# Ledger of designs, part 51: peptides against a protein of PDB entry 6JX3

Target 1, 85 residues: chain A of PDB entry 6JX3
Amino acid sequence: AEFRLRPEISVAQTDYGMVLLDGRSGEYWQLNDTAALIVQRLLDGHSPADVAQFLTSEYEVERTDAERDIAALVTSLKENGMALP

## One batch from the design tools (peptide; made by RFdiffusion4, then SolubleMPNN)

Design b2_p21_5_s4
Fold by OpenDDE base, seed 4:
Structure b2_p21_5_s4 (fold): chain B 85 residues (1-85), chain A 21 residues (1-21)
Amino acid sequence: as target 1 above (85 residues)
Amino acid sequence: MEKKPYVRPSGPEGLRRLGVL
C-alpha cells in the first residue's frame, strides 16, 4: 500500500533536521537523518523493499536490520497519527 | 563509495517528540 502522511501533517526542514508537525494538535516530531531519508523515499513511491536495498547499499547495515527498522518506523508514524493506516 | 555509519531510524533517536506548538 502507498505510504502517505495524514493531511494535517506538515513537513519542515530545520537546522535540527526534518520535522513533522500536526497542524491540529500542534505536536511536532524530529526525525534523524536515516528516518528522514526513509520517509522521503516512501513518500516518493519507493517500496519498503526498495528502501531497504538503498539502506544496505549506502549504510553499514544488514538487510534484516534495515527491513526491521523501516517497519518499526512506519508503525510508529501510524501509531503517532502522522501516517495514514 | 564507502558506506556510511548507520544510525537507527526508529526508537527515540530516530523519532523524537519535541513538543506542542
Scores: peptide ipSAE 0.707, ipTM 0.930, DockQ to the pose 0.939
Fold by OpenDDE base, seed 1:
Structure b2_p21_5_s4 (fold): chain B 85 residues (1-85), chain A 21 residues (1-21)
Amino acid sequence: as target 1 above (85 residues)
Amino acid sequence: MEKKPYVRPSGPEGLRRLGVL
């Protein structure tokens, strides 16, 4: 399924990295560099498989671990109200 | 180029709740 942020979510780049802000609740979350990279690529239309391939090319991570971590991040973003189901 | 060290994108390392504005 296509990854999308909820309409009320804004993306900001800060000195501390990528931040997602809920414009209704005011809650905001900081992403580390790897999480930010995944979110950016998913929002650009890359599939989780594309992102996993990219991660294994750029980082010291195996494909199965990359796939697991992408799925876990997506689940977390849905559960914390940042991404659409 | 050499591959970069991998830091997990999920859990408290990847996602940190900063607060409420």
Scores: peptide ipSAE 0.708, ipTM 0.930, DockQ to the pose 0.922
Fold by OpenDDE base, seed 2:
Structure b2_p21_5_s4 (fold): chain B 85 residues (1-85), chain A 21 residues (1-21)
Amino acid sequence: as target 1 above (85 residues)
Amino acid sequence: MEKKPYVRPSGPEGLRRLGVL
């Protein structure tokens, strides 16, 4: 399924890194560099598998860990109200 | 080209709730 942010979510680049802001609640979250990269690639239409492959090529991470971490991030973003189910 | 150090993208390390505006 397509990864999408909720329509009320804004993406901002700050000195802290990527920030996701809920325009309704005002809640905002900072993403670290790897989280930001994952979100960017997913929003660009890459599959989690594509992103995992990319991570293993660019970072010192094993495929299984990359896949787990991507899934965990996506779950968190959905549960935090940032991403659509 | 050397691979970069990996930091987990989830949990408190990857996602930090900064507050409410």
Scores: peptide ipSAE 0.710, ipTM 0.930, DockQ to the pose 0.928
Fold by OpenDDE base, seed 5:
Structure b2_p21_5_s4 (fold): chain B 85 residues (1-85), chain A 21 residues (1-21)
Amino acid sequence: as target 1 above (85 residues)
Amino acid sequence: MEKKPYVRPSGPEGLRRLGVL
Protein backbone atom coordinates (compact mmCIF):
# COMPACT_ATOMS: atom_id res chain seq x y z
CA ALA B 1 0.00 0.00 0.00
CA GLU B 2 1.08 3.57 -0.59
CA PHE B 3 2.76 5.53 2.18
CA ARG B 4 0.68 8.53 3.22
CA LEU B 5 0.83 11.11 5.95
CA ARG B 6 -2.24 11.66 8.09
CA PRO B 7 -4.35 14.60 6.87
CA GLU B 8 -3.51 16.72 9.91
CA ILE B 9 0.24 16.42 9.28
CA SER B 10 2.16 19.13 7.50
CA VAL B 11 5.75 19.15 6.32
CA ALA B 12 8.09 22.02 7.01
CA GLN B 13 11.62 22.55 5.82
CA THR B 14 13.92 24.19 8.33
CA ASP B 15 17.57 25.12 8.42
CA TYR B 16 18.05 21.99 10.49
CA GLY B 17 16.09 19.58 8.28
CA MET B 18 12.59 18.29 7.65
CA VAL B 19 9.97 18.70 10.36
CA LEU B 20 6.58 16.99 10.54
CA LEU B 21 3.88 18.88 12.41
CA ASP B 22 0.56 17.63 13.75
CA GLY B 23 -1.93 20.46 13.38
CA ARG B 24 -4.29 18.94 15.94
CA SER B 25 -2.04 17.87 18.80
CA GLY B 26 0.73 20.35 18.16
CA GLU B 27 3.36 17.60 18.25
CA TYR B 28 6.26 18.09 15.89
CA TRP B 29 9.23 15.92 14.99
CA GLN B 30 12.53 16.53 13.27
CA LEU B 31 13.89 14.05 10.75
CA ASN B 32 17.55 13.63 9.95
CA ASP B 33 18.70 13.76 6.34
CA THR B 34 18.33 10.03 5.68
CA ALA B 35 14.87 9.89 7.25
CA ALA B 36 13.78 12.92 5.24
CA LEU B 37 15.04 11.32 2.04
CA ILE B 38 13.11 8.13 2.75
CA VAL B 39 9.90 10.02 3.53
CA GLN B 40 10.23 12.18 0.43
CA ARG B 41 10.75 9.19 -1.85
CA LEU B 42 7.90 7.22 -0.29
CA LEU B 43 5.57 10.21 -0.68
CA ASP B 44 6.68 10.45 -4.32
CA GLY B 45 5.37 6.93 -4.86
CA HIS B 46 8.51 4.84 -4.54
CA SER B 47 8.15 1.53 -2.74
CA PRO B 48 10.23 0.61 0.31
CA ALA B 49 12.13 -1.76 -1.99
CA ASP B 50 12.84 1.12 -4.37
CA VAL B 51 14.08 3.21 -1.48
CA ALA B 52 16.31 0.44 -0.16
CA GLN B 53 17.85 0.04 -3.60
CA PHE B 54 18.44 3.77 -3.76
CA LEU B 55 20.04 3.86 -0.32
CA THR B 56 22.48 1.06 -1.10
CA SER B 57 23.52 2.82 -4.29
CA GLU B 58 24.02 6.23 -2.68
CA TYR B 59 25.14 5.46 0.88
CA GLU B 60 27.55 3.25 2.77
CA VAL B 61 24.83 0.84 3.86
CA GLU B 62 24.01 -2.79 3.15
CA ARG B 63 20.64 -3.82 1.72
CA THR B 64 19.50 -5.69 4.82
CA ASP B 65 20.29 -2.73 7.05
CA ALA B 66 18.56 -0.31 4.68
CA GLU B 67 15.42 -2.47 4.60
CA ARG B 68 15.38 -2.79 8.38
CA ASP B 69 15.86 0.93 8.90
CA ILE B 70 13.14 1.89 6.40
CA ALA B 71 10.70 -0.47 8.10
CA ALA B 72 11.60 0.89 11.53
CA LEU B 73 11.11 4.48 10.38
CA VAL B 74 7.73 3.73 8.81
CA THR B 75 6.62 1.96 11.98
CA SER B 76 7.71 4.89 14.11
CA LEU B 77 5.89 7.39 11.92
CA LYS B 78 2.70 5.36 12.20
CA GLU B 79 3.07 4.98 15.97
CA ASN B 80 3.77 8.69 16.37
CA GLY B 81 0.56 9.49 14.50
CA MET B 82 2.33 10.99 11.50
CA ALA B 83 1.59 8.33 8.88
CA LEU B 84 -1.60 6.46 8.06
CA PRO B 85 -1.61 2.77 9.01
CA MET A 1 30.40 8.40 -7.62
CA GLU A 2 31.58 7.64 -4.10
CA LYS A 3 28.92 6.51 -1.63
CA LYS A 4 28.06 8.88 1.18
CA PRO A 5 28.35 8.11 4.90
CA TYR A 6 25.16 6.57 6.24
CA VAL A 7 23.28 7.79 9.30
CA ARG A 8 20.36 5.68 10.49
CA PRO A 9 16.94 7.22 9.75
CA SER A 10 15.18 5.83 12.81
CA GLY A 11 15.70 5.88 16.54
CA PRO A 12 16.56 9.00 18.50
CA GLU A 13 19.08 10.19 15.93
CA GLY A 14 16.71 9.88 12.98
CA LEU A 15 13.41 10.97 14.49
CA ARG A 16 13.36 13.46 17.35
CA ARG A 17 10.36 14.96 19.10
CA LEU A 18 10.94 18.70 19.22
CA GLY A 19 7.95 19.65 21.33
CA VAL A 20 4.35 20.80 21.23
CA LEU A 21 3.10 24.03 19.67
Scores: peptide ipSAE 0.709, ipTM 0.930, DockQ to the pose 0.939

Design b2_p21_6_s1 (from b2_p21_6, 8 letters changed)
Fold by OpenDDE base, seed 5:
Structure b2_p21_6_s1 (fold): chain B 85 residues (1-85), chain A 21 residues (1-21)
Amino acid sequence: as target 1 above (85 residues)
Amino acid sequence: APRRPYVPGHGPEGLRRLGTL
């Protein structure tokens, strides 16, 4: 399944990181560099497996830990209304 | 190139609620 933001979500780049804003509720969240990287690659059409491979090649993280991080982030973004289920 | 230190993207470190506009 393709990762997509909900239609009411806007993306902004700030001096302190990526921000996601819900235009209906007004809720907004700042992403750290890792979260922003994961979201950007998923939005570009990469699979979670692609992202995990990228993370393990560029960062000091094991494959299973990268996979769990991606899954937990995606779950949180769905639960807080930023991403489509 | 050497791999870089990793910081998780999930949880309070990766996602920080800034508030409501």
Scores: peptide ipSAE 0.718, ipTM 0.937, DockQ to the pose 0.970
Fold by OpenDDE base, seed 1:
Formats: sequence, C-alpha cells, structure tokens
Structure b2_p21_6_s1 (fold): chain B 85 residues (1-85), chain A 21 residues (1-21)
Amino acid sequence: as target 1 above (85 residues)
Amino acid sequence: APRRPYVPGHGPEGLRRLGTL
C-alpha cells in the first residue's frame, strides 16, 4: 500500500529535526534522523522493502529489525493522524 | 565504509509530540 501523509499535514525542517504539522488541529511531532529518513524515502515512492534494504546497507541493523522498525513507525504515524490509513 | 550505529525510528525516541500551535 502507498504511504501518504494526510492532506492537512505539512513537513518542516527545523534545527531540531524534521517536524510534521497538522494545519487543522495544530498538533506537531518531531522525528529523529531515522524516522525522517524512513518517511522521506516512503514519500519518494520507495517501498518498505526498499527502505529496509537501504537501512541494512548503511546502518548496524538486521533486515528483520529494520522491517519491524519501519512497520512500527508507519503504524504510529497512522494512529496519530499524520498518515493516511 | 563501516555501517553506522542504528537508532530506532519508532517509539518515543523516533517520534516526539511537541505540542499544539
């Protein structure tokens, strides 16, 4: 399934990292470098499998752990109203 | 090049609710 942000969500780069802003509720969330990397690659059209391959190539993480991290992050973004289901 | 230490993107380290504007 395609990963997409909800239409009311804006992306901002700050000195504190990547931030997702809800233009309706005003809620905003800060992402660490890993979360930002995952979100950016998914938004660029890469599959979760593509992202997992990238993570295992660049970082000290095993494929299964990378896949679980991606899935958990995506679930959180859907649950907090940032990403479309 | 050596692979970098991995910090998870999920959980409270990966996603932090900052507040409401």
Scores: peptide ipSAE 0.718, ipTM 0.937, DockQ to the pose 0.954
Fold by OpenDDE base, seed 3:
Structure b2_p21_6_s1 (fold): chain B 85 residues (1-85), chain A 21 residues (1-21)
Amino acid sequence: as target 1 above (85 residues)
Amino acid sequence: APRRPYVPGHGPEGLRRLGTL
């Protein structure tokens, strides 16, 4: 299934990084560079496997660790009400 | 080119709740 943000979530690019804002609750979250990169690529239609391959090619991270990082981030975004299940 | 240092995207470093507007 494709990664999608919930309808009420807006993305903002700030001087401090990517921010996700819930337009209903008003809650907002700042993403670090890695989280922002992962989210951007997923929203662009890349699969988690694609993202893991990208991360291992550009950064000092092993494939398994990249996969776990992506999965944990996606889970958090769903649980925090940012991404659709 | 050398690969760059990796900082995780999950956890409190990757996702920081800033509050409520």
Scores: peptide ipSAE 0.717, ipTM 0.936, DockQ to the pose 0.970
Fold by OpenDDE base, seed 4:
Structure b2_p21_6_s1 (fold): chain B 85 residues (1-85), chain A 21 residues (1-21)
Amino acid sequence: as target 1 above (85 residues)
Amino acid sequence: APRRPYVPGHGPEGLRRLGTL
């Protein structure tokens, strides 16, 4: 399914890097470079498999580890109210 | 080009709660 942020979530580039802000609660989360890359590619319409392929091509990470990282991040974003289920 | 070191995007390093505005 399509990865989408919840309507109340905005993306900002800050001194801390990429940040996701909940416009209703005011909670905000900093993403490291890897998380930001994953989120950006997912929002651009790439599948988790596409993202894993990209990560293994560019970074010193095994395919299975990349897939687990993506899945864990997506789960966290959903649980933290950032991404739609 | 050589592949770059990998830092996970999940967990406390990948997602850090900064607070509430």
Scores: peptide ipSAE 0.719, ipTM 0.937, DockQ to the pose 0.961

Design b2_p21_6_s2 (from b2_p21_6 with K1P A9G T16R L17R T20V)
Fold by OpenDDE base, seed 1:
Structure b2_p21_6_s2 (fold): chain B 85 residues (1-85), chain A 21 residues (1-21)
Amino acid sequence: as target 1 above (85 residues)
Amino acid sequence: PPKKPYVPGSGPDGLRRLGVL
């Protein structure tokens, strides 16, 4: 399924990295560079498989670990109300 | 080109709730 942020979530780039802001609750979250990269590529329409391949090409990480990390991040974003189910 | 290190904490563990505006 398509990965999308909830409509109330805004994305901002800061001096400290990518930030997601919930415009209703006011909660905001910071992503490290790897998490930001994953989110950006998913939002651009790349599949988790695409992103995993990209990560293994850019980073010293095994495919299985990359896949697990992507899945975990997506789950966290959904559970914390940032991404649509 | 050489791949970047995938160090502890460099993955999605960097997601942090910072506060409320």
Scores: peptide ipSAE 0.305, ipTM 0.789, DockQ to the pose 0.615
Fold by OpenDDE base, seed 5:
Structure b2_p21_6_s2 (fold): chain B 85 residues (1-85), chain A 21 residues (1-21)
Amino acid sequence: as target 1 above (85 residues)
Amino acid sequence: PPKKPYVPGSGPDGLRRLGVL
């Protein structure tokens, strides 16, 4: 299914990286550069498999590790109320 | 071209709760 942020989530670019803010709860999270890139590509419509392929071609990471990190990030974003189920 | 260093996208270094506004 399509990866989407919840409507109450705002995205901000700060001096310290990408930040996601929940406009209802007030909770906010910082994403490192890799996490931000993953989120950006998913939001652009790339599948997790597409993103994993991209990561292994661009970065010093094995496919299995990239897949695991993407899955874990997506799960965390959903569980913390940033992404839609 | 050389590949870039990789930092995981989840966990303490990748996704960090900063606080509540």
Scores: peptide ipSAE 0.307, ipTM 0.802, DockQ to the pose 0.947
Fold by OpenDDE base, seed 4:
Structure b2_p21_6_s2 (fold): chain B 85 residues (1-85), chain A 21 residues (1-21)
Amino acid sequence: as target 1 above (85 residues)
Amino acid sequence: PPKKPYVPGSGPDGLRRLGVL
């Protein structure tokens, strides 16, 4: 399924990185550069596999580690009410 | 070109709850 943010989530770019704001609860979260990169590529329509390939081509990370990192981030985004199931 | 060091995007360092507005 396509990765999508929930309708109430807003994205902001700050001097300190990407921030996600829940317009209903008021909770907001800051993403580090890697998390922001993953989210941006997923929102652009790339699959987790595409993102993992990109990460391993640019960074010192093994494929399986990249895949686990992406999966863990996506799970957290869903659990914290930022991404649709 | 050489690959860059990897910092995980998951976990508390990658996704940090800042508070409530």
Scores: peptide ipSAE 0.744, ipTM 0.943, DockQ to the pose 0.970
Fold by OpenDDE base, seed 2:
Structure b2_p21_6_s2 (fold): chain B 85 residues (1-85), chain A 21 residues (1-21)
Amino acid sequence: as target 1 above (85 residues)
Amino acid sequence: PPKKPYVPGSGPDGLRRLGVL
């Protein structure tokens, strides 16, 4: 299934990195550069597997660790109401 | 070119709740 943000979530690019704002609750979160990269690629339609492959090519990280980190981020975004289940 | 370092704080764990507007 495709990764999508909830419709009430707005994305802002700031000097501090990507920020996600919930327009209903007012809650907002900051993503570091790696998390922002992952989210951007997922939103562009890349699969978690695609993103993991990308991370292993760009960073000193093993495939298994990249996959774990992506899964954890996606789970957090869904559970915190930023991404659709 | 060499791959970038992947260290704690540079990965997805940098997700941080900033507050409520």
Scores: peptide ipSAE 0.261, ipTM 0.777, DockQ to the pose 0.612

Design b2_p21_6_s3 (from b2_p21_6, 7 letters changed)
Fold by OpenDDE base, seed 1:
Structure b2_p21_6_s3 (fold): chain B 85 residues (1-85), chain A 21 residues (1-21)
Amino acid sequence: as target 1 above (85 residues)
Amino acid sequence: MAKKPYVPGSGPEGLRRLGVL
């Protein structure tokens, strides 16, 4: 399924990196560079498989580890109310 | 070009709740 943020979530870029803001609760979350990269590519329409391929081509990470990292991040974003199920 | 070191995007280093605005 398509990865999408919930409609109340805004994306901001700060001096410290990408931030997600919940416009209803006011909660805000900071992403490190890897998390931001994954989220940006998923929002652009790339599949998790596409993202994993990108990560293994650019970084010292094995395919299976990249896939697990992507899946874990997506799960957290959904559970924390940032991404749609 | 050499591949860059990988820092996970999941877990506490990847995603941090900073507070409420």
Scores: peptide ipSAE 0.736, ipTM 0.938, DockQ to the pose 0.944
Fold by OpenDDE base, seed 3:
Structure b2_p21_6_s3 (fold): chain B 85 residues (1-85), chain A 21 residues (1-21)
Amino acid sequence: as target 1 above (85 residues)
Amino acid sequence: MAKKPYVPGSGPEGLRRLGVL
């Protein structure tokens, strides 16, 4: 399924990184560079497999570790009400 | 050129709750 943010979530770029804001609750989260990169590529329509391939080509990370990292981030974004299930 | 160091995007280092506006 396509990765999408919930409609109440806004994205902001700050000097300290990407921030996600819930317009209903007011809760906001900061992403580090890796998380922001993953989210940006997913929102652009790349699959988790595409993102894992990208990460292993650019960074010192094994494929299985990249896949687990992406999956864990996506799970957290869904559980914290930022991404659609 | 050489691959860059990897910092995880998941967990508390990747996703940090800042507060409520």
Scores: peptide ipSAE 0.734, ipTM 0.937, DockQ to the pose 0.961
Fold by OpenDDE base, seed 4:
Structure b2_p21_6_s3 (fold): chain B 85 residues (1-85), chain A 21 residues (1-21)
Amino acid sequence: as target 1 above (85 residues)
Amino acid sequence: MAKKPYVPGSGPEGLRRLGVL
């Protein structure tokens, strides 16, 4: 299934990085550059595997570590009510 | 091109709860 944000989530670009705001609860989260990059690519329709390949090509990270990082981030986004299951 | 240092996108480094508006 494609990665999607929940309808109540807004995305903002700030001087401090990407921020996700829950319009219902008012909760908001800041993403670092890596998290923002992962989210942006997933929202653009890239698969987690595509994102992992991109990360390993650009950064000092092993494939399995990149995959685990992506999976952990996606899990957190779902658990925090930002991404659809 | 040399690869750049990697900072995780998950965990407390990647995702920080800022508060409630």
Scores: peptide ipSAE 0.736, ipTM 0.938, DockQ to the pose 0.964
Fold by OpenDDE base, seed 5:
Structure b2_p21_6_s3 (fold): chain B 85 residues (1-85), chain A 21 residues (1-21)
Amino acid sequence: as target 1 above (85 residues)
Amino acid sequence: MAKKPYVPGSGPEGLRRLGVL
């Protein structure tokens, strides 16, 4: 399924990286460069498999590790109320 | 070009709760 942020989530670019703000709860989260890259590519319509391929081509990471990292991030974003199920 | 070092995007490295506004 398509990765999407919840409608109440605002995205901000800060000096410290990407921040996601929940306009209802007020909770906000900072993403590091890797998390931001993954989120940006998913929002652009790339699949997790596409993102994993990109990561392994560009970075010193194994395919399995990239896949696990993407899956864990997506799960966390859903559980934290940032992404739609 | 050489591949870049990888830092995880998940866990405490990738996601940090900053607080509540």
Scores: peptide ipSAE 0.736, ipTM 0.938, DockQ to the pose 0.960

Design b2_p21_6_s4 (from b2_p21_6, 6 letters changed)
Fold by OpenDDE base, seed 4:
Structure b2_p21_6_s4 (fold): chain B 85 residues (1-85), chain A 21 residues (1-21)
Amino acid sequence: as target 1 above (85 residues)
Amino acid sequence: MARKPYVPPSGPDGLRLLGRL
């Protein structure tokens, strides 16, 4: 399924990197460079498998770890009300 | 090209609650 943010979520580029703001709750979350890269590629329409392949080519990470980390991030984004289920 | 050091995208190092407006 397509990765999508909830409509109340805004993406901002700040002095501290990418931030996701929930316009309803007021909560704002900072993403590190790796998380931001994953979110950007998912929003661009790449699959988690595509992103995992990209991560293993660019970073010192194994495929299995990349896949698990992407899944964990997506789960967190959904549980924190930032991404649609 | 050499691959870059990897920092995990999840957990407190990857997704950090900064606050509430």
Scores: peptide ipSAE 0.691, ipTM 0.926, DockQ to the pose 0.950
Fold by OpenDDE base, seed 5:
Structure b2_p21_6_s4 (fold): chain B 85 residues (1-85), chain A 21 residues (1-21)
Amino acid sequence: as target 1 above (85 residues)
Amino acid sequence: MARKPYVPPSGPDGLRLLGRL
């Protein structure tokens, strides 16, 4: 149940934000500020529910939207081969 | 403290393929 990146994925901080690099395919993806924040907190061991609570406290977003957006991001990261299933 | 403007983390604005090395 723990969110984890695949072992071939590297994290880099750039002038344009957080980037995930796949060392096998060579693909690299940029995350916006909210996506980066979600990934960082999930990697730190926070649950999606924890992250949703944090987002509604810090940002102008409703709980239902935050929960949907977190789930959609996690799905995308898995489908793009960045996160473990 | 005031809450910050929110940009969704999903879709092309949130997760963007930059290229392939």
Scores: peptide ipSAE 0.697, ipTM 0.927, DockQ to the pose 0.944
Fold by OpenDDE base, seed 3:
Structure b2_p21_6_s4 (fold): chain B 85 residues (1-85), chain A 21 residues (1-21)
Amino acid sequence: as target 1 above (85 residues)
Amino acid sequence: MARKPYVPPSGPDGLRLLGRL
C-alpha cells in the first residue's frame, strides 16, 4: 500500500535533520538520518522491501533487521498521527 | 566502498518529539 503522510503534516529540512510538523496539534518531531532516509524513499514510491534492500547495500545492517526497523518506524509514524493508515 | 555504520530509525533516537507550538 502507498505510504503517505497525513494532510496536516508538513516536512521541513533543518540544520539538524528532517522534521515533521503537525499543523493541528503543533507537535514537531525530529528524525535521525536513517529514519529520514526511509521516509524520503517511501514517499518517493519505493516499497518497504525496496528500502530494506537499499539499506543493506548502503549500511552495515542485515536484511531481517532492516525490514523490522522499517516496519517499526512506519508503525510509529502511523500511531503518532504522522502517516495515514 | 565499505558500508556505513547503521543507526536504527526507530525508538527515541530515531523519532524524537521536540516540542509543541
Scores: peptide ipSAE 0.698, ipTM 0.927, DockQ to the pose 0.939
Fold by OpenDDE base, seed 1:
Structure b2_p21_6_s4 (fold): chain B 85 residues (1-85), chain A 21 residues (1-21)
Amino acid sequence: as target 1 above (85 residues)
Amino acid sequence: MARKPYVPPSGPDGLRLLGRL
């Protein structure tokens, strides 16, 4: 399944890192470096498996943990109204 | 090069509501 942000969501780079802004509700969410990296790669068309491979190459994380963390982030983004189901 | 310390992307450390405009 393709990962996409909802059309009302804007991406901004700030002194706090990547921020997602909901143009309708006005809510804005800060992403840490790892979350921002995952979102950027998913939006670029990489699969969760691709992202997990990248994370294990760059960070001190095992593949299974990376895959679980990616899935958890995607779920949170959908539940918070930032990503399309 | 050595791999970087890993900070999880989920939970309050990874995704935080900052406010509402």
Scores: peptide ipSAE 0.695, ipTM 0.927, DockQ to the pose 0.921

Design b2_p21_7_s1 (from b2_p21_7, 9 letters changed)
Fold by OpenDDE base, seed 5:
Structure b2_p21_7_s1 (fold): chain B 85 residues (1-85), chain A 21 residues (1-21)
Amino acid sequence: as target 1 above (85 residues)
Amino acid sequence: PWWQTEPAPRSITAPALRRRP
């Protein structure tokens, strides 16, 4: 399934990192660098598997850990109302 | 930026990564 943000969620690129903003409630979330990187790639149409491969190639992380990190992040984004189920 | 004057945002994070040399 394609990763998608909920329609009310906007992405802002700031000098201090990526921010997700709920245009309805005004609530917002700051992503750390790793989370932002994963979200950016998912939004660009890369699969979780693609992202895992990217992370393991560019960063000091094992494949299994990358996969778990991505899955956990996606879950968090869904549970916190930022991503569509 | 505007959000710097607002209460600290909630955080969504993934474990920090170091680039391979």
Scores: peptide ipSAE 0.558, ipTM 0.828, DockQ to the pose 0.660
Fold by OpenDDE base, seed 1:
Structure b2_p21_7_s1 (fold): chain B 85 residues (1-85), chain A 21 residues (1-21)
Amino acid sequence: as target 1 above (85 residues)
Amino acid sequence: PWWQTEPAPRSITAPALRRRP
């Protein structure tokens, strides 16, 4: 399924990295570089498989680890109310 | 910047990656 942020969540680029902001509560989430890269590609329409392939080609990470990291991040974003189920 | 006046952010992270040379 398509990765999508909840309607109240907006993306902001800051000097310290990507931030996801909840426009209703004012709370926001700071993403590290790896998380930001994954989220950006997912939002651009790449599948988790596409992202895993990208990560393994550009970075020193094994495919299975990349897949697990992406899955864990997506789960976290959903569980913490940033991404739609 | 606007975000510095907002509540302190929570963190969402993935393991740091090193670029291939």
Scores: peptide ipSAE 0.560, ipTM 0.829, DockQ to the pose 0.646
Fold by OpenDDE base, seed 2:
Structure b2_p21_7_s1 (fold): chain B 85 residues (1-85), chain A 21 residues (1-21)
Amino acid sequence: as target 1 above (85 residues)
Amino acid sequence: PWWQTEPAPRSITAPALRRRP
């Protein structure tokens, strides 16, 4: 399934990194660089498998760890109301 | 900037990564 943000969530690039803003509540979430990288690639249409391959190619991380990190992040984004289920 | 006038954001993170040389 395609990764998508909820319609009320907007992306802002700030001096402090990537931020996801809930336009209804006004709450926002600051992403660290790794989380931002993963989210950006997912939003660009890359599958979690694509992202894992990218991470293992560019960074010092094992495939299994990359897959787990991506899955955990996606779960967090869904549970915290930023991404569609 | 607008984000500095709003309440501090919550954080969502993934483990930091080092680029391969």
Scores: peptide ipSAE 0.562, ipTM 0.830, DockQ to the pose 0.650
Fold by OpenDDE base, seed 4:
Order: C-alpha cells, then sequence, then structure tokens
Structure b2_p21_7_s1 (fold): chain B 85 residues (1-85), chain A 21 residues (1-21)
C-alpha cells in the first residue's frame, strides 16, 4: 500500500527540522533528520524497500536495521494519526 | 504559522545515521 498522510496532516519545515501538523487537533510532531528523510522519500513515492536500499547505500546502516527502522517509523506515524493505515 | 503558538511538539524519531565516507 502507498504511504499517505491523512488529509488533515500538513508538512512544515522549521529551524528545528520537519514538522507534521494536525489541522484538526492542533497537535504537531517534530521529526529528527533520519525520520524526515524517510518520510520525504516515502511521500515522493518510494517504497519502504526503496528507502531501505537508499539508506544502506548512503549511510552506515545494515539493510535489516534500515528495514526495521522504516517499519517502526511508519507504524508510529499511523498510530499517532498522521499517516493513513 | 498558527501552530508556533501551540505547546511544544512531540517528537517522532528514527535512529541517527552517519553518512558513508
Amino acid sequence: as target 1 above (85 residues)
Amino acid sequence: PWWQTEPAPRSITAPALRRRP
């Protein structure tokens, strides 16, 4: 399934990094650099597998770890109401 | 933006990564 943000969620760039904003609740979430990178690539249409390959190519991380990190992040985004299930 | 006056954001993180040389 394609990664998508919920309709009420918007993306903003701040001095502290990427922020996801919930226009209904007023809550917002700050992403660290790694999380922001993953989200950006997913929103650009890359699959989790694509992102894992990218991470292992550009960064000092093993494929299995990259896959787990991506999966955990996606789960968190869904559970916290930012991404569609 | 409007949200700048809201309470501090929660954080969502993934493990920090070092670029390959």
Scores: peptide ipSAE 0.558, ipTM 0.826, DockQ to the pose 0.642

Design b2_p21_7_s2 (from b2_p21_7, 9 letters changed)
Fold by OpenDDE base, seed 5:
Structure b2_p21_7_s2 (fold): chain B 85 residues (1-85), chain A 21 residues (1-21)
Amino acid sequence: as target 1 above (85 residues)
Amino acid sequence: PPWETEPAPHSITVRELRRRP
């Protein structure tokens, strides 16, 4: 299934990196560079497998580590009310 | 940071990665 943010969530770019905004609660979620990179590619329509391949090709990370990190991030975004299940 | 005052942001982090040479 396609990765999607909840409708009340918007993306903002700041001098401190990517931030996700909840338009209802007013809460902010600050992403570090790696998290932002993954989210950007997922939102562009790349699958988690695509993102893992991208990470291992561009960065010094093993495939299994990339896959685990992506899965954990997606789970966190869903559980914290930012991404649709 | 701009959010030095409330509400403070939550943080979502993934390990920092080094680019391949």
Scores: peptide ipSAE 0.637, ipTM 0.884, DockQ to the pose 0.519
Fold by OpenDDE base, seed 4:
Structure b2_p21_7_s2 (fold): chain B 85 residues (1-85), chain A 21 residues (1-21)
Amino acid sequence: as target 1 above (85 residues)
Amino acid sequence: PPWETEPAPHSITVRELRRRP
């Protein structure tokens, strides 16, 4: 399924990196550079598999580790109310 | 940071990665 943010979530770029804002609760979620990179590619329409391939090609990370980290991030974003199921 | 006062942001992190040469 397509990765999408919940309608109340906005993306903001700050001097400290990407931030996701929940417009209903007012909560902020700060992403580090790796998390932001993954989210950006997912929002651009790349699949988790695409992102894993990208990470392993550009960075010193193994495919299995990339896949695990992406899956964990997606799960976190969904469970914390930022991404749609 | 702009959020010097509460509520502070939550953090979501993935391991830092080194670029391949």
Scores: peptide ipSAE 0.634, ipTM 0.881, DockQ to the pose 0.528
Fold by OpenDDE base, seed 1:
Structure b2_p21_7_s2 (fold): chain B 85 residues (1-85), chain A 21 residues (1-21)
Amino acid sequence: as target 1 above (85 residues)
Amino acid sequence: PPWETEPAPHSITVRELRRRP
């Protein structure tokens, strides 16, 4: 399943990192570096498995932790109205 | 910050990661 943002969500790169803007509500969502990295790769077409492999290769994180963190992030983005189900 | 006014941003956070040497 392809990861996609909802049509009302736009992405902005700021000096404070990635921000997602809900154009309908006006709410902003600030992502920390790890969250932004994951979202960027997902939006570029990488699967969650691809992202997990990338994280464990580049960073000191266990595969199972990376997988759970990615899954939790995706769930959060969907539940908070940023990503399509 | 770029928003400077209300509403303040919500935060989406994943654990900070350390790069491998």
Scores: peptide ipSAE 0.640, ipTM 0.887, DockQ to the pose 0.557
Fold by OpenDDE base, seed 2:
Structure b2_p21_7_s2 (fold): chain B 85 residues (1-85), chain A 21 residues (1-21)
Amino acid sequence: as target 1 above (85 residues)
Amino acid sequence: PPWETEPAPHSITVRELRRRP
């Protein structure tokens, strides 16, 4: 399944990192660098497995930790109304 | 930051990572 943001969510690149804005509620969400990196890769069409491989290759993180962090982030984005189910 | 006054953004964070040498 393809990772996609909800239609009302817009992405802004700021001096303080990536921000997701909900155009309906007015709420916005600041992502730290790691979260932004994962979201960018997912939006580019990479699978969670692709992202995990990327993280473990480029950074000092174990595969299991990368997979857990990606899954938790995706869940958070869906539960907070930013990503489509 | 521009949002130093209310309303502040929510935060979503993942652990900081160190690049491999």
Scores: peptide ipSAE 0.635, ipTM 0.880, DockQ to the pose 0.522

